Peptides against a protein of PDB entry 4N7V. Designs and how they scored, part 176

Target 1, 222 residues: chain A of PDB entry 4N7V
Amino acid sequence: TLRSITSPLVAHRLKPIRQKTKKAVVSILDSEEVCVELVKEYASQEYVKEVLQISSDGNTITIYYPNGGRGFPLADRPPSPTDNISRYSFDNLPEKYWRKYQYASRFVQLVRSKSPKITYFTRYAKCILMENSPGADFEVWFYDGVKIHKTEDFIQVIEKTGKSYTLKSESEVNSLKEEIKMYMDHANEGHRICLALESIISEEERKTRSAPFFPIIIGRKP

## One batch from the design tools (peptide; made by RFdiffusion4, then SolubleMPNN)

Design b2_p27_1_s3 (from b2_p27_1, 10 letters changed)
Fold by OpenDDE base, seed 5:
Formats: sequence, C-alpha cells, structure tokens
Structure b2_p27_1_s3 (fold): chain B 222 residues (1-222), chain A 27 residues (1-27)
Amino acid sequence: as target 1 above (222 residues)
Amino acid sequence: DELEKEREKELEEELKKLEEEEGHLLD
C-alpha cells in the first residue's frame, strides 16, 4: 500500500514555494496545496505533461493531463485543470502515482524542516523549532556565530572557526570539548522550552479552534 | 533577515540534493 511507503504529506502553514527541477516543478501554493508538474522537453521547449495536485492534508490527490495529454508550456504557475481530471483519496491512489507522491512527501518534509514553527530569542541565540515531524528540527544560531542544528538523527555543530562536524551518538556528544558543551547545554535548554511552548500553544489552539497560532516568535534579539 | 536568507539558501541546496538522490521517483 502507499501508506506502507509514506504517510500523507502535511503542508499546513507552509509558505508558498515553486522549485524547478530537471524532471518536474514542485510547488506549494497559497492554498497550501502541493503541485507536482511533470515536465518534458520537446523542440527546446518545456511542457507540463502531468500534474498531481495534493491537498494540504495529503489525503486528496487530483491528477490531470494538460491539453489532452499533449502538454502545456511550462509557466510560472501550474496549468489550470480542464476536463480530464481524476480525483483520488490517499488510499485509493493508483500505484502508478505512488512514487511521485512519495517525492512530493519528501519535498514537503524537507520544506517543513526549514520552516520555523517557533522562534525563540535568548540572551545568546536565536532558537528555531521547525515544522517537520516526528522529531522536529531545532536550530540554534548563536549571536557569536556558533550554530547547532539538531535533527532526529544527528546534531550538526558549526564552530566560530567555521569547523563543522556531525554527532550521531550520545558518546560523541559527551566527548565534545567543554566550550562546545556550553553551547550544547544552552541549545538543549532552548529546545526544551520550545517543545514545552509548542505543547501549551497547541492545546490552546485546539480549545479555541481559531486561526493557527503558529508560527510564533517569542522574545526579541538583544 | 540574514538568517532567513541563509535558511532559504540551505533549503534550496537540500532540495537540489533531494532531486539528485530521489528524482528518479519522478521518472
């Protein structure tokens, strides 16, 4: 099943983006829908041959073939769907589209990992909890130039000197020099606070059922 | 915001990497 390959993508709260690749153009629209425009070149012109338009919650996929399958010239936005439109639920998506959906999902997940959900300014750093899940990315930009990037799988450190390294185990974290441990301690505290705030804010958001509270900015740069 | 611009640049680079690694899914 498609579900065994990927979960429905989640594009809520993401800013619009349009990224041209060799094979496709992937967009997040103002509506927070995700569009995959499959591009083919013919006579030195790029044409959109197929479009997958995925709902913001990933559960509905609309597929159409512009200009009766002949393709539509690539433009600055997806071509409008015309008469030949198919609509599928996530669980009813034909297998022929699964790989394309998977790519869209990975695209969205990457965008989410770079989309601030909570920005928290401390005395020493700008802390950012991102939108991706599970295990949201957490970035700490210290005002002195040190950067710490935490993901579910690793921690990347960029020192003042520009030296960069990745830590993938607790033992590696524990082996850090004392100066870096201080930065890590601050980063971890900021992370804890952001997670706590996320929980509290999400609960209030659920209760009010109002407009989204995220993204949110807490504090100010000193 | 310079940090935002840097993050956007990182995103662009990572999206290119995603295409290189996973672009075959679009074939």
Scores: peptide ipSAE 0.622, ipTM 0.951, DockQ to the pose 0.824
Fold by OpenDDE base, seed 3:
Structure b2_p27_1_s3 (fold): chain B 222 residues (1-222), chain A 27 residues (1-27)
Amino acid sequence: as target 1 above (222 residues)
Amino acid sequence: DELEKEREKELEEELKKLEEEEGHLLD
């Protein structure tokens, strides 16, 4: 099943973006929908032959073939859907489109990992919890120039000198110099606080059923 | 701000890497 390969993509709260690749253009629209435009070249002109338009929650996929399948010249935005469209739920998407959906999902997940959900200013650092899930990326920019970037898979440290290294195990974290451990301790505390606040705010957002609360900024630079 | 520009640059670089590694999904 498609679900065994990927989960429905989530594009809520993401800023619009348009990225041209060799064979496609992937966009997040102002509507927070995701578009995959499949591009073919004819006589040095690029044409959009197929479009997958995916809802912001990833559960609805609209597929259309511009200009009756002849293609529409590539422009600065996806071509408008025609009357000849197919609409699928995530679980009913034909297998022929699964790989394209998977790419869109990976694209959105990457954008989410670079999209601030919570910005939290501490006494020593600017902390940022990103939109990706599970295991959202967490960045800490210390005012003295140290940077820590936490992901589900690793921790990257950039020291004041510009020295950079990646930690992939708890043993490596425990082997850090005492000076760096102080930064790591602060980063971990900021991370814990952001996760706690995310949980509380998300619950209130659910209860309120209004405009999204995220992204948010907590505190200010000293 | 500078941090936003840095994140945008990192995103662009990682999107390029995504295309190189997984662009075959679009074939």
Scores: peptide ipSAE 0.625, ipTM 0.952, DockQ to the pose 0.778
Fold by OpenDDE base, seed 4:
Structure b2_p27_1_s3 (fold): chain B 222 residues (1-222), chain A 27 residues (1-27)
Amino acid sequence: as target 1 above (222 residues)
Amino acid sequence: DELEKEREKELEEELKKLEEEEGHLLD
């Protein structure tokens, strides 16, 4: 099943983006829908031959073939659907579209990993919890130039000198120089606070059934 | 701000990498 290889993508709260690739254009629309435009070249002109338009919650996929499959000239936005539109649920998506959906999902997940959900200014750093899940990316930009980037899989450190390295185990973290450990401790504290705030804010959001509370900014740069 | 611009740049670079590594899914 498609579900065995990916979960429904989630594009809520993401800013619009349009990324041209060799064979496709992937977009997040202002509506927070995701579009995959499959591009073919004919006589030195690019045409959109197929479009997958995925709902913001990833559960509905609308597929259409511009101009009855003849293609529509590539433009600065997806072509409007006309005739021959197919609509699928995530679990009913034909297998022929699974790989394209998978790419869209990975695209969205990457964008989410670079999309601030919570920005928290401390005395020493700008801390940012990103939108991706589970295990959201967490970035700490220290005002003195040190950067720490935490992911579910690793921690990247960029020192004041520009020296960069990646930590993939607790042992490597424990072997850090004391100076770097101070930055790591601060980063971890900021991370803990952001996660706590996320939980509290999400609960209030659930109770109020209001517009999204995120993204949110806590504090200001000193 | 400056950091936002840097993050956008990082995103663009990583999206390019994603295409290089996973673009075959679009074939």
Scores: peptide ipSAE 0.619, ipTM 0.951, DockQ to the pose 0.843
Fold by OpenDDE base, seed 1:
Structure b2_p27_1_s3 (fold): chain B 222 residues (1-222), chain A 27 residues (1-27)
Amino acid sequence: as target 1 above (222 residues)
Amino acid sequence: DELEKEREKELEEELKKLEEEEGHLLD
């Protein structure tokens, strides 16, 4: 099943983007929908031959073949769907589209990992919790130039000297120099606070049923 | 801000890597 390969993509709160690849253009629209435009070249002109338009929650996929399958000249935005439209749910998407959906999902997940959900300014650092899930990326930019980037899989440290290294185990974290541990402790505290705030705000959103509260900025740079 | 611009640049670079590594999914 498609679900065994990937979960439905989630594009909520993401800023619009348009990325040209060799064989496609992938976009996040103002509507937070995701479009995969499959591009073919003919007579030195690029044409959009197929479009997958995926809803912001990833659960609905609209597929159309522009200009009756002849293709539409590549432009600065996806071609509008006309009559030859197929609509599928995530679980009913034909297998021939699964790889394309998978790419769209990877694309969105990457964008999410670089999209601030919570920005928190401490006395010493700018902390940022990102939109990706599970295990959202967390970045800490210390005002003195130290950077810590936490992901689900690793922790990257960039020291004042520019020395960079990646930690992939608790043992490696425990082996850090004392001066770096101080930065790590602060990063962990900021991370805890951001996660707590995320939980509280999400619960309040649920209760209020209002417009999204995210992204948010807490505090100001000193 | 400057950090936001840096993240945008990192995103562009990582999107390029994604294409190189997984662009075959679009074939």
Scores: peptide ipSAE 0.626, ipTM 0.952, DockQ to the pose 0.808

Design b2_p27_1_s4 (from b2_p27_1, 9 letters changed)
Fold by OpenDDE base, seed 5:
Structure b2_p27_1_s4 (fold): chain B 222 residues (1-222), chain A 27 residues (1-27)
Amino acid sequence: as target 1 above (222 residues)
Amino acid sequence: DELEKEREKELEEELKELFEEEGHLLD
């Protein structure tokens, strides 16, 4: 099943973006829908041959072939769907489209990992909890130049000297220099606070069912 | 915001890497 490969993508609260590659253009629209335009080159002109338009919650996939499958010249936005449109639910998506959906999903997940959900300014750093899940990325930009990037899989440290290294285990974290441990402690505290705030704000958002509360900025740069 | 610009640059680089690694999904 598709679900065994990937979960439905989630593009809520993501800003519009359009990224071109050799084979495709991937976009997040103002509607928070995700479009994958499959691009082919003919006679030095790029054409969109196929479009997958995925709903913001990932559960609905609309597929169309521009210009009756002949392709439509690549433009600054996805071509409008024609009369020949197929619509699928996530669980009913034909297998031939699974890899393309997976591509879209990975794109969205990456964008989410770089999309601020909570920005928290401390006395020493700008802390950012990102939108990706589970295990949202957490970045700490210290005003003195130190950077800590926490993911579900690793912690990356960039020191003032520009020295960069990745920590993948608790033992490696425990082996850090004392100076770096201080930064790590601050980062961890900021992370804890952001997670706590996320929980509280999400609960209030659920109760009110109003417009999204996120992204949110807490504090101000000193 | 310089930090935002750096973040955007990192995103662009990571997207390039992703597209290089995952481009085969579009074959």
Scores: peptide ipSAE 0.161, ipTM 0.801, DockQ to the pose 0.874; fails the geometry check
Fold by OpenDDE base, seed 3:
Order: sequence, then structure tokens, then C-alpha cells
Structure b2_p27_1_s4 (fold): chain B 222 residues (1-222), chain A 27 residues (1-27)
Amino acid sequence: as target 1 above (222 residues)
Amino acid sequence: DELEKEREKELEEELKELFEEEGHLLD
């Protein structure tokens, strides 16, 4: 099943974006829907031959073939769904479209990893918890130029000199220079605070069923 | 708005190379 290889994508709270690649254009629309436009080139013109439009919660996929499958000239936005429209639920999506859905999902995940959910200004740094899951990315931009980027898989450190390195184990973290450990300690504290706030805010959001509380900014740059 | 356009531009630039590598999913 598709569910065995990916979860429904989640594009809620993401800002519109359009990313062109060689074979496709992927967009997040104002509606927070996600579109994959499959692109073919003919006579030095790019045409959209197929579009997958995925709902913001990833559960509904609308597939259409512009101009009866002949294609529509590539533009600054997806062509309107007018011809050969099919609608599927996530669990009923034909296997032939699974890789294209994965493509969309990967794009959304990347965007989420770069989309601030919580921005927290401390005395020393701008801390940012991102929208991706599981294990949201966490970035700390110290005002003196040090950067720490935490993911589920690694911690990247960029020192004042521009020297960068990646830590993938606790032993490597424990082997950091004392100066860097101070930055790491601050980053970890900021991370803990952001996670705690995320939990609290999410719970209040659930209770009130109001407009999204995220993204949120806490504090201000000194 | 201008903020959204700037955000889109920044993300597009940052994600361009990384996501281009994912193109194999469409083969």
C-alpha cells in the first residue's frame, strides 16, 4: 500500500512556493494544496502533461491531464483542472501515481524543514523550531555568527570561522571543545523551551479550535 | 505580498539543488 511507504503529506501553514525541476514543477498553492506538474519539452517549449493536485492534509488526490493529455504550456501556476479529471483518496491512489505522490511528499517535507513554526529570541541567539515531522529541525543562529542545526539524524555546527562539521553520535557531542559546548548547551535549552511551548500552544489550539496559532514569534532580537 | 515572494524565492533557491536530486522518483 502507499501508506506502507509514506504518510499523507501535510501542507498546513506552509506559504505558497513553486519549485521547478527538469521533469516537474511542484507548488504549494495559496489554498495550501500541493501540485505536481509533470513537464515535457516539445519544440523548445515546456508543457504540463499531467497534474497531481493534493489536498493540504494529503488525503485527497486530484489528477488531471491538461488539454486532453496533449499538454498545456508551462506557466507561472498550474493549469486549471478541466480535462480528464480523476479523484482519489490516499488509500485508493493507483500504484502508478505512488512515486509522484512521494515526490510531492518529499518536497513538502523539505519545505516544512525550512518553515518556522516557533521563533524564539534569546539573549544570545535566534532559535527556530521548524514544521517538519517527526523530529522537527531546530536551528540556532547565534548573534556572534555561530550556527547550530539540529535534525533527527544529526547536529551541524558552523563556527565563527565558518568551519562546519556534523555530529552523529553522543560521543562526538561529548568530545566538543568547551567553547562549543556552551553554544550547544544554549541551543539545547532553546530547543527544550520551543518543544514545551509547541506542546502547550498546540493543546490550546486544539481546545479553542480557532485559527492556527502557529507560526509564533517569542521575544525580539536584542 | 512582498514577504511571501521573498520567502518563496529564498526557499526556492535553498531547495533547488536538493530537490532536483529527487527527480529520480519521476523516472
Scores: peptide ipSAE 0.156, ipTM 0.792, DockQ to the pose 0.404
Fold by OpenDDE base, seed 2:
Structure b2_p27_1_s4 (fold): chain B 222 residues (1-222), chain A 27 residues (1-27)
Amino acid sequence: as target 1 above (222 residues)
Amino acid sequence: DELEKEREKELEEELKELFEEEGHLLD
């Protein structure tokens, strides 16, 4: 099943973006829908031959072939659906479209990992909890130039000198220089606070059933 | 601000590189 390969993509709260590659253009629209435009070149002109338009919750996929399958010239936005439109649920998507859906899903997940959900300013750093899940990325930009980037898989440290390294185990974290441990301690505290705030705010969102509270900014740069 | 613009630029570059590599999913 498609579900065994990937979960439905989640594009809620993401800003519009359009990324062109050789074979496709992937977009997040103002509506928070995701479009994959399959691009072919003919006579030095790029044409959109197929479009997958995916709902913001990833559960509905609309597929159409512009200009009766002849293609539509590539533009600054996806071509409008006209004829020969098919609509599928995530669980009923034909297998021939699964790889294209996976492509869209990976795009959205990457965008989410770079999209601030909570920005928290401390005395020493700008802390950012990202939108990706599970295990949201967490970045700490210290005002003195040190940067710490935490992901589900690793911790990346960039020192004042520009020296960069990656930590993948507790033993490596424990082997850090004392001066770097101080930054790590601050980063971990900021991370804890952001996760706690996320939980509290999410619960309030659930209770009110109102518009999203995220993204939020807490504090200000000193 | 300047930091936000820099982050947006970095994101665009990372997306471009990553999804050129992922083009095989569209074959």
Scores: peptide ipSAE 0.148, ipTM 0.790, DockQ to the pose 0.751
Fold by OpenDDE base, seed 4:
Structure b2_p27_1_s4 (fold): chain B 222 residues (1-222), chain A 27 residues (1-27)
Amino acid sequence: as target 1 above (222 residues)
Amino acid sequence: DELEKEREKELEEELKELFEEEGHLLD
């Protein structure tokens, strides 16, 4: 099943963006829907031959073939759907579209990993918890130039000198120089606080059923 | 507003580098 290879994408709260690649253009629309435009080139002109438009919650996929399948010239936005459209639920999406959905999902995942959910300014750093889940990315930008990027899989450190390295195990973290450990400790504390705040705010959001509370900014740069 | 636009530009550039590798899903 599609569910066995990916979960429904979630584009809520993401800002509009349009990314062109060799074979496709992927967009997040103002509506928070996600569009994959499959691009073909004919006589040095690019045409959109197929469009997958995915709802913000990832559960509905609308597929259409612009201009009766002849293609529509690539523009700065997805072409409007034609009268001949197919609509599928996530669980009923034909297998031939699974890789394209996965492509959209991966794009959204990357965007989410770079989209601030909580920005927290400490005395020493700008901390950012991102929108991706589970295991949201967490970035710490120290005002003195040190940077720490935590993901579910690794921790990247950029020192003041510009030296960069990746830590993939607890043993590697424990082997850090003492001066770097101080930054790591601060990063971890900021991370803990952001996660705690996320939980509290999410609970209040659930209770009020109001407009999204996120993204939020806590504090200000000193 | 200006900072937001700059952030979006930086994000697009970063995503371009990261997501070009994902193009194999469309092969």
Scores: peptide ipSAE 0.158, ipTM 0.782, DockQ to the pose 0.477

Design b2_p27_2_s1 (from b2_p27_2, 10 letters changed)
Fold by OpenDDE base, seed 3:
Structure b2_p27_2_s1 (fold): chain B 222 residues (1-222), chain A 27 residues (1-27)
Amino acid sequence: as target 1 above (222 residues)
Amino acid sequence: ELEEERKKELEEELKKLFEEESYLLDD
């Protein structure tokens, strides 16, 4: 099943973006829908041959073939759906479109990993919890120049000298110099606080059904 | 200005990465 390969993409709260590659253009629209435009070049002109338009929650996929499948000239936005339109749910998406959906999902996940959900200013650092899931990226920018980037897979440390290294196990974390351990301890505390706040705010959003509370900024740079 | 620079950096990073992953779009 498609679900065994990837989960439905989630584009909520993401800012609009349009990224062109040789074979495709991927867009997050103002509506927070995601569009994959499959591009072909003919006579030095690029044409959109196929479009996957995916809902912000990833559960609905609309596929269409511009200009009766002949293609529509590439523009600054996806072509409007007009010809050969099909609508699928995530679980009913034909297998021939699974890799294209996976491509869109990876794009959205990467954008989410760079999109602030919670910004938290401490006495020593600017902490940022990102939108990606599970295991959201967490960045700490200490005011003295030290930087820590936590992901589900690793922790990257950039020291004041510019020395950079990556930690992938608990044993490596435990082998840190004492001076770096202090930064790591602060980063971990900030991370815990951001996760706690995320939970509280998300629950309040559910209760009020108001406009999204995220992204949110807590505190100010001293 | 700063937002525009961040957007450009993100686009460059995405471009590099997704050109490498374009095999997902192959037949």
Scores: peptide ipSAE 0.213, ipTM 0.824, DockQ to the pose 0.589
Fold by OpenDDE base, seed 4:
Structure b2_p27_2_s1 (fold): chain B 222 residues (1-222), chain A 27 residues (1-27)
Amino acid sequence: as target 1 above (222 residues)
Amino acid sequence: ELEEERKKELEEELKKLFEEESYLLDD
């Protein structure tokens, strides 16, 4: 099943973006829907021959073939659906479109991993909890130039000198220089606070059921 | 202006990373 290889993408709260690659253009629209435009080249011109438009919650996929499948010239936005429109639920999406959906999902995952959900300014750093889940990325930008990037899989450290390295185990974290451990401790504290705030704010958001509370900014840069 | 700059930075960063994912569109 499609669900066994990817979950429905979630584009809520993501800002509009349009990314062109060799084979496709992926967009997050103002509506927070996601569009994958499959691009083909003919006579040194690019045409959109297929579009997957995915709802913000990832559960509805609308597929259409512009200009009756003949394609439309690539523009600055997806072509409007006119003819030959098919609508599928996530669980009923034909297998032939699974990899294209996965492509869209991966794009959204990347965007979410770089989209601030909580920005928290401490005395020493700008901390950012991102929108991706589970295990949201967490970035710490120390004002003195040190950078720490935490993901579900690794921790990247960039020292003041520009030296960069990746930590993939607790053993490696424990082997850090004492000076770097201080930065890591601060990063971990900021991370804890952001997660706690996320929980509290999410609960309040659930109760009010109004406009989204996120993204939020807490504190100010000194 | 700041938002546009941030968007541009994001697009530049994602360009490199997401180009590697294009294999998903292979037939």
Scores: peptide ipSAE 0.219, ipTM 0.821, DockQ to the pose 0.475
Fold by OpenDDE base, seed 1:
Structure b2_p27_2_s1 (fold): chain B 222 residues (1-222), chain A 27 residues (1-27)
Amino acid sequence: as target 1 above (222 residues)
Amino acid sequence: ELEEERKKELEEELKKLFEEESYLLDD
């Protein structure tokens, strides 16, 4: 099943973006829908031959073939779906489209990992909790130049000198020099606070059924 | 300005990664 390969993509709260590659253009629209435009070149002109338009929650996939399958000239936005249109749920998406959906999903996940959900200014650093899940990326930019990037899989440290290294185990974290441990402790505290606030704010959103509160900024840079 | 800078950086990363991932779009 498609679900065994990837979960439905989630594009909520993401800013619009359009990225061109050789074979496709991937967009997040103002509506937070995701479009994959499959591009072919004929006579030195690029044409969109196929479009996958995926809902913001990833559960609905609309597929169409512009200009009756002849293709539509590549423009600055996806072509409008005017011809034969197929609509599928995530679980009913034909297998022939699974790899394309996976492509879109990976794109969205990367964007989410770089999209601030909570920005928290401490006395010593700018902390950012990102939108990706599970295990959202967390970045700490210390005002003195130290940087820490936490992901589900690793922790990257960039020291004042520019020295950069990646930690992939608790043993490596415990082997850090004492001065770096201080930065790590602060980063961990900021991370804890951001996660706590995320939970509280999300609960308030649920209770009030209000528009999204995120992204948010807490505090200000000194 | 900061948002635009981050956007440009993201676009560069996306370009690199998703050219490499273009095999997913092969027939």
Scores: peptide ipSAE 0.220, ipTM 0.830, DockQ to the pose 0.657
Fold by OpenDDE base, seed 2:
Structure b2_p27_2_s1 (fold): chain B 222 residues (1-222), chain A 27 residues (1-27)
Amino acid sequence: as target 1 above (222 residues)
Amino acid sequence: ELEEERKKELEEELKKLFEEESYLLDD
């Protein structure tokens, strides 16, 4: 099943973006829908031959073939669906489209990993909890130039000297120089606070059923 | 203008990272 490969993509709260790659253009629209335009080149002109338009919650996929499948010249936005439109639920999406859906999902997940959900200014750093899930990325930009990037898979450290390295185990973290451990301790505290705030805010958001509370900024740069 | 600059930087970063995922569109 598609669900065994990927979960429905979630594009809520993401800003509009249009990214061209070699084989496709992926867009997040103002509506927070996601469009994958499959691009083919003919006589040095790029054409959109197929479009997958995915709802913001990832559960509805609309597929159409511009100009009766002959393709429509690539423009600054997806071509409008006119005819020969198919609509599927996530669980009913034909297998032939699964890889394309996965492509869209990976793009959205990447954008989410770079989209601030909580920005928290401490005395020493700008901390950012991102939108991706599970295990949201967490970035710490220390005002003195040190940077720490935490993901579900690793921790990347960039020191003042520009020296960069990646940590993938607790033993490696424990082997850090003492001066770097101080930065790591601060990063971990900021991370804990952001996660706690996320939980509290999300609970209030659930209770009120109002407009989204995120993204949020806490504090200000000293 | 500052926001547009940030958007361009993000787009450039995404381009580098996501071009590697193009294999998903292979036949």
Scores: peptide ipSAE 0.213, ipTM 0.816, DockQ to the pose 0.495; fails the geometry check

